# Peptides against a protein of PDB entry 3S8F, part 72

Target 1, 157 residues: chain A of PDB entry 3S8F
Amino acid sequence: VLTLFVAVPSLMTAFTVAASLEFAGRLRGGRGLFGWIRALPWDNPAFVAPVLGLLGFIPGGAGGIVNASFTLDYVVHNTAWVPGHFHLQVASLVTLTAMGSLYWLLPNLTGKPISDAQRRLGLAVVWLWFLGMMIMAVGLHWAGLLNVPRRAYIAQV
Target 2, 166 residues: chain B of PDB entry 3S8F
Amino acid sequence: DEHKAHKAILAYEKGWLAFSLAMLFVFIALIAYTLATHTAGVIPAGKLERVDPTTVRQEGPWADPAQAVVQTGPNQYTVYVLAFAFGYQPNPIEVPQGAEIVFKITSPDVIHGFHVEGTNINVEVLPGEVSTVRYTFKRPGEYRIICNQYCGLGHQNMFGTIVVKE

## One batch from the design tools (peptide; made by RFdiffusion4, then SolubleMPNN)

Design b1_p12_8_s2 (from b1_p12_8, 8 letters changed)
Fold by OpenDDE base, seed 3:
Structure b1_p12_8_s2 (fold): chain B 157 residues (1-157), chain C 166 residues (1-166), chain A 12 residues (1-12)
Amino acid sequence: as target 1 above (157 residues)
Amino acid sequence: as target 2 above (166 residues)
Amino acid sequence: MDAEERLQELLE
């Protein structure tokens, strides 16, 4: 029970980030319940990448709570479920944040802004990465629930 | 105005904090639901049982694979299994269909996995500890044991077999 | 011995 309380500050932090995004979107002219989302700079891969990472982190975080549950962990432990969780937390959030950071960092360090072609390519990369990661993560979680073992090349199913 | 902006941000934070709390309850509810509907077959962890991994091969119930299957009662058996680099002992494990089987699993060397296909048996095996799993095989046939914890160069080839006899 | 040789030894 005490372990689950660790989720509280994590959720608070996550939703603080969400609050910042809402504020930013509203400053950019977004109105209404969801209009602020559309107002965010979706044309910038440096923004899109970490946001997509955050989106992947939501189910990953929920999975983290599941994994931390003693009884539920028995079901998922050392199955394909666990790699699925990892790919949401590390290969999505962390990796996409790193990608986004590069899209911001390199132009600033070099003093040369990215071209429009590079920007579009960057957007394609991060969206395709996210899509691929979501497909893989869903597949791994599903396989895990079907009792496909982790760290094995063979399974009954 | 910076102060106005900070006040506005705080308002949004309060809203999202409320949402956060709501989601916490949703997660708790989901856990409860999962426990009620999907975990009926979960085997509770037993009491911690220790064993000396340095002598487990020489003495005690794991020492002789021919004596690994012990009948403890009518239609009840205890099976003493060693997971080692790189296999399982005994292999195959022969048990009767419909019998209640208590697996007592330990390791003489490193951490291994004990994953039995077609069952919900999936435990880590630690040297110095005894993992206890209770299961009843309803269907006869062969069940493969897979090591799902990396244990060295031969990890990928570490398999065992449980043969359930009619 | 290399890793492959060790593997063969351990698998025997």
Scores: peptide ipSAE 0.010, ipTM 0.786, DockQ to the pose 0.016
Fold by OpenDDE base, seed 1:
Structure b1_p12_8_s2 (fold): chain B 157 residues (1-157), chain C 166 residues (1-166), chain A 12 residues (1-12)
Amino acid sequence: as target 1 above (157 residues)
Amino acid sequence: as target 2 above (166 residues)
Amino acid sequence: MDAEERLQELLE
């Protein structure tokens, strides 16, 4: 039970980020309960990438609670579930954040803004990455629940 | 205005914090519900049992594969399994259908996995510790044991077999 | 069979 309390600061952090996004969206003219979401800069890959990472991090975080549970760990440990969790946490949030950072960093370092073509390409890349990651993660979690072992080339399912 | 912005941020944070706490309770409730309704599928961990990995092959219940399966009751058996680089002992493990089997698994060398296909038996095996798992095989046949923890060059080929006899 | 012997067998 005490182990699950680790979720408290994590959730606080996550929703603080969400609060910041809402604030930013409202500053950009968004109104209403959800209008602030549309007001966010979805045309900027430097923004979209880490946000998509955050979205992927949500189910990953939930999975973290599961993985940290002593009893539930017997079900998921060393199955395909674990790689699924890792890909949501690392290959989604961390990687997409890194990707997004490049779209901010490179223009600033070079002093040259990215072209519209580069921007559109960047958006395509991060969205496709996110889509692929979600498909893979769902598949891995599903396989894990079917007791497909981790670190094995064979499975009886 | 810095002060105005600060106050606005705090207001949003308070709202989202409340939501955060609510979601926390929802998650805890869901976990509790899952555990309450699926307790039969949970493999309980036994007490921490230690063994000397340097002598486990030489003396004790893991030393002789021929003596690995011990009948402890009319329909109860204890199986002393050794997971090593790179295999399992005994192999095959022969047990009767419908009997309660207590697997006591340890390693003489490195960490291994003990994953039995077709079952929910899945434990890590640590040198110096004994993993205890209880299971009753309802169906006769062969069950493959897979090492799902990297243990060296032969990891990918580390398999065992449990033969459940009618 | 010791670990080294088993490894050798697997690598053959």
Scores: peptide ipSAE 0.009, ipTM 0.793, DockQ to the pose 0.017
Fold by OpenDDE base, seed 2:
Structure b1_p12_8_s2 (fold): chain B 157 residues (1-157), chain C 166 residues (1-166), chain A 12 residues (1-12)
Amino acid sequence: as target 1 above (157 residues)
Amino acid sequence: as target 2 above (166 residues)
Amino acid sequence: MDAEERLQELLE
């Protein structure tokens, strides 16, 4: 009940953020239906990281609704599905947001901008992290649907 | 003009909110589709039932593993299972193929899991409560029971077996 | 065109 109560406002908030991004992209010269996306600062890890986190949050949020369903929970509860959900919500969204926040916060706190090398390394880190998390999450969800148990080192499949 | 700026932002927000609502319906539809196409082999067979975990080993239907399997009707059985640190009783659980089995599962100590491989039987077992699951085994053989809820140092070794006889 | 000019276009 609590999850469902929070789900709708959370979705609304997420899409409001997306609206802000569209506005920002258009201000940066992006045109058309998707041109505003390209105009966003994809060269900044402080931007890329939380955006990738949000992308991971989409399937994760949907999974949260599934997990909160009384009927579907019988299928997925205490299977590898649940860790898959967590890796999208915590290890992707929260972690990537934290990474992005650091790339913004540290330069502001120290008064020193990050070097170009640090920026490029940061971009590599967040993209590789996202890729790894997506592979892991998909694998865990798949295993969960095959009834692989959570908190067990052995499975029949 | 702040008012004009706000109106412009609101226009984008309205579009995205409309999209969000559409996606919500898509998600609901996907859930409904999953439920409609999923063949559930496990059906809840009862309401919440309470039991005293401090006496469940000494008296009642869980007290004697030799009497844990009770025939309740033609091709229908009730199996009283204890999940404990660290195992299950009876072990093995012997049931006939094709029979409707009602599992009544409880714990005398801590929370455990009851996950039967090869089936969709997967419930948590709480001390003081009885978990009820109905299932019919279509294939004979051995089915392993796994504890998928952390219950202590021996959790990883907590296994049981259901033997389905022809 | 700078961001301010673009903003004006969007607000029109």
Scores: peptide ipSAE 0.014, ipTM 0.759, DockQ to the pose 0.010
Fold by OpenDDE base, seed 5:
Structure b1_p12_8_s2 (fold): chain B 157 residues (1-157), chain C 166 residues (1-166), chain A 12 residues (1-12)
Amino acid sequence: as target 1 above (157 residues)
Amino acid sequence: as target 2 above (166 residues)
Amino acid sequence: MDAEERLQELLE
């Protein structure tokens, strides 16, 4: 009940953030239905990191509703599905947001901008992290649906 | 100016609303698919039943592993299982093929898992609570019981066996 | 083009 209750304001927040991104993209010269996405600052790891985190959080949020469903939880509870869900929420959104925060915070605190090399490295780290997390998350969710148990080193499948 | 701004915002809101609605249907479809493909043979939990974990080993139906399997009717059995640190009792659990088995599972110590490989039996076992699971084994053989809830230093080695006899 | 100019363009 609590999870479902929290889902409503969370969705509202998510779409509000999306609307803000659209407006920002359009202010940066983006046109059309999707052109505003391309206009966003994808060259800045401080931007890319939390956005990728948000993207990973979307399926994770849907998974939260699944986990809160009595009938669906019976299928997924204490299987590899659960850590798959958690890694999307924590290791994706929270971790990437933390990474992005550092890319913004440190230059601002020191007054020194990051070098171009550091920027490119940051982008590589963030994208690779996201890719790895998506692979792991998909794998864990799939394994969970195949009844691979959580907290066990052995499975029949 | 306010009217123009309102119109622009409204257009974006309508777009995102349409998208959100579309995504809602996608999620519903995914849930429906999951239910259709993975909920076959769901074992409903029994009514809440309590037991004293401090005395469950000394008295009652869980006290003697030799009497853990009780025939309750034609082709129907109740099995009183203890999950403890670190194993299951009785072990092995011997049941006939094709019989309806009612597992009554509890713990004398800490929370454990009861996950039977090759089946959809997967429940947590709480001290003071009796978990009830109904299942009919269609195939003879050995089914491994896995503890999927961390219960201490011996958790990784906590296994049991159900032997289904022809 | 600054943000204000772009905003005006979008509102037209």
Scores: peptide ipSAE 0.011, ipTM 0.764, DockQ to the pose 0.010; fails the geometry check

Design b1_p12_8_s3 (from b1_p12_8, 8 letters changed)
Fold by OpenDDE base, seed 5:
Structure b1_p12_8_s3 (fold): chain B 157 residues (1-157), chain C 166 residues (1-166), chain A 12 residues (1-12)
Amino acid sequence: as target 1 above (157 residues)
Amino acid sequence: as target 2 above (166 residues)
Amino acid sequence: SLAQERLDELLN
């Protein structure tokens, strides 16, 4: 009940952020239904990281509702599904947001901009992290649905 | 300018809110689909039953593993199982094929898991509470019980066996 | 070694 309650304001927040992104993209010259996405600063790891985190958080949020449902939780509880959910929420959104924050914070605190090489490296790190996390998350969720137990080194499957 | 910006932002927010409503229905549909496809044979939660974990080993139906399997009907059995650090009692649990088995599981010490491979039996076992799970083994053989709730240093080696006899 | 012995004891 509590989880479902907080899901509503969380969704509102998420889509508000999306609205802000659209507005920003359009201010940057993006046009059309999807053109604003391309206009966003995808060359900046400080931007890309948290955005990818948000994207990963979407299926995680849906999973949260699943985990909070009595009947569905019976299927997934204490299986690999749960770690999959956590990795989307913590290792994706939280971690990527932290990474992005560093890419913004350090240059601003020191007054020294990051080099182009550092920027490119940052982008690589963020994208690779996201990719790896998605692979892991999909695998864990799939394994969970196959009844692979959590906190066990062995499984029948 | 501030007014114009506000109106513009509001327009995008309205659009995304509309989209959010649509996505809500999508999520509901996905949940419904998952429920329909992955919850076949779900064992419902039993009644809330309490037991004293401090005495469960000394008296009552869990005290003697030799008497843990009780025939309650022509093809019905109740099995009183203890999950403890670090194992299960009785072990092995011997039950006949095709019989309806009611597992009454509790713990004398800490929280454990009771996950039976090859089945949909997966419950947490709390000291002071009795978990009730009903299952019918259609296939003979050995079914491994896995503890999927961390319970201490020996957690990783906490296994049991259910032997289903023809 | 002592820790391992304790662990072994718990696992038996």
Scores: peptide ipSAE 0.007, ipTM 0.771, DockQ to the pose 0.016
Fold by OpenDDE base, seed 2:
Structure b1_p12_8_s3 (fold): chain B 157 residues (1-157), chain C 166 residues (1-166), chain A 12 residues (1-12)
Amino acid sequence: as target 1 above (157 residues)
Amino acid sequence: as target 2 above (166 residues)
Amino acid sequence: SLAQERLDELLN
């Protein structure tokens, strides 16, 4: 019940963020339907991390609605589907947002800018993290649909 | 100009909000489609039934595992199952192929899971409540019952078996 | 595969 009540406001918030990104991208010289995306600062891990988190949140949010569905819950509840959902919400969105926040916060707190090497390493970490989480999440959701149980070390599939 | 900037931002917000509404309907449609195409499975009773977990082992339909399987009609059975730390009773559960089986599951101790492999039977079992699940086994053989809710030190070893006879 | 067959049986 609570999930369904917060789903709509959450979606509105997410798309408002997207609107802000489009506006920012266009201010940075992006043109056309998708050109604004390319104009965003993809060389900054402080930007890339939370954006990738948001991308992971899309299927995660959709899954949240599924999980909150009374009839569909019998299919996915306490299966590998659930941890798949969690890894999209917590291990992707929250974690990547935290990573991005650190890449912004630490230079400001220390008064020292990050080196180019640190920046490149940060980008690698964020992208690899996202890739790994997406692979794992897809696998967990797939396993869940095959009725692989949660909190069990064995399954017959 | 601040006014111009806000107006521009508002335009983008309106566009994205419209898109969001459209996607909402798409998601609803996908859920509806999934429900419509999901024709196999468990019929939950949706009725809340209570039982005293402190006496369920001593009296009532769960007390004797030899009497756990009750024929309620032609090709219809009710099976009274206890999920406990750490196993299931009766074990094995023997039922005929093709019969409509109503599982009535409860716990005398803590919360357990009742997940039957090869089926979509998957419910949590709460002390003091009776979980009711209706299912028909189409294939003979053995179906493993797995506890998918943490219930203590022996949780990982908590298994049962349903034997479906021809 | 066996998994796919089971999935089809469970979802259809």
Scores: peptide ipSAE 0.016, ipTM 0.772, DockQ to the pose 0.244; fails the geometry check
Fold by OpenDDE base, seed 1:
Structure b1_p12_8_s3 (fold): chain B 157 residues (1-157), chain C 166 residues (1-166), chain A 12 residues (1-12)
Amino acid sequence: as target 1 above (157 residues)
Amino acid sequence: as target 2 above (166 residues)
Amino acid sequence: SLAQERLDELLN
């Protein structure tokens, strides 16, 4: 149980970011319990990408707690569950954050704003990436619960 | 106003941090509940047992695969299994249906996996350590052992078989 | 299904 406290710093970080998002959304005119979400700049891939990464990180983080559980890890360890977890944490959060960072960084470094076409393409890329990762992650977690091993090309379920 | 902004941010942060802590305890509670209701198949780590991987093939209970299956009591067996590059011994492992089987698994070379299809047996096998798994096969037949830890060029072909006899 | 049966055995 004590090992689960490792999740505290991660949760603190994640929810601090969430707090910043809520604050930003409210500054942009969003009101109510969810109105601030709609007020966020969803037309900017530099914003959307890391936020989608954060959203993917939520189930991944929950899974991380499961993986860190001594008894529950026996069920999921070295099954397809684990790659599912990794793809949420690394291929979603880290990768999307990096992608989003580039959408912010490159225009600033070059002094050239992205075109509207590039913006729309960027939005499509990050959303499709997120969707694909979620589908794959759900599949991998499901397969893992069915005792499909990782690092193996064959399984009987 | 910077001061007002900081105050507002702090308020939101406090709220979200409280929520964070609450969620942590919710997760712990869920884990506790799961453990309380689903403990039948859980095998604890148990006592750490060590062995010399450089001599495990030459002496001791793993040395002779023909003597790997040892009856320790009525309807109770211990099976000494080696996971190596790239296979398992003995292979096949023959055990009776309904008997309590204690697998003692180790490796003479590198880290391997020991995943038995159709069961919840799934452990990593480390050189120098003995993995102990207790299981009772209720159904006769063949159960495939899969290495689920990368162990080299032949990893993908590393399989074993447990034959459960009526 | 076989998968569900196995899942039940694994989780219970």
Scores: peptide ipSAE 0.019, ipTM 0.802, DockQ to the pose 0.251
Fold by OpenDDE base, seed 4:
Structure b1_p12_8_s3 (fold): chain B 157 residues (1-157), chain C 166 residues (1-166), chain A 12 residues (1-12)
Amino acid sequence: as target 1 above (157 residues)
Amino acid sequence: as target 2 above (166 residues)
Amino acid sequence: SLAQERLDELLN
């Protein structure tokens, strides 16, 4: 009964983070309805990684509402849908946040800034990771809706 | 200035909170729409039924696979199914086409899955509990049962078959 | 088409 009410504080938290991003972007000179997005530090993998994680978390969160629904969960439970959800929540959000944290933490702890080459490589890594996770997640969700079972090496389709 | 920044943040938060609420309603609406258009195949959860997993193989309706299919009415059957490491009993499960089948599924050992391909039958089977699923097979043929819950070393090979006869 | 048919059967 109260399960879906968890969506309220979760959404509030998520969009509070978004508000912080908007504020940061506007402080960096971004203007207009969407100009603040471009003003964010997209050249820093320590920033990009967790933001991409958040972007992956959005559809994952929507899926969480579906999974929390008694009637809808019957359709998707123990199908490929569930791994799709997990890869958005864990392999995207958590993993990318960890990657971003390392890109910030290691230079800070060692006192040595990352080289430009390392920065570019880091950006490539997090973007490719995100892309791969999105493709995988979409595929898994789609397969799940087609009743492809979880934890099985064979499927009807 | 922290105070000025705080005020600015609050202004943005108000907008995003409004958006948040809007999205909440969108999600609720989507759920409502889905339920309104796609509820015919949803099987409601049954009442909790308990059994002793340590004796279910020796006594009771699950003990004899030859007596697992019980006719309860003119076109109604109850099928007592065991999911175990690593298979299903009875196997195959033979039922007539067009009959209302009530599957009562339990496990004598660990948690298993009961996923019937080509159907919306997909339940977890817990030792000590009976999973009840009602289904009518409209098409004759063979339907594969897949264990979609990890249950041990032989999990990947745990399959069963439902044979629907005309 | 078969996949879609099966999907429709599952959702209806």
Scores: peptide ipSAE 0.018, ipTM 0.791, DockQ to the pose 0.254

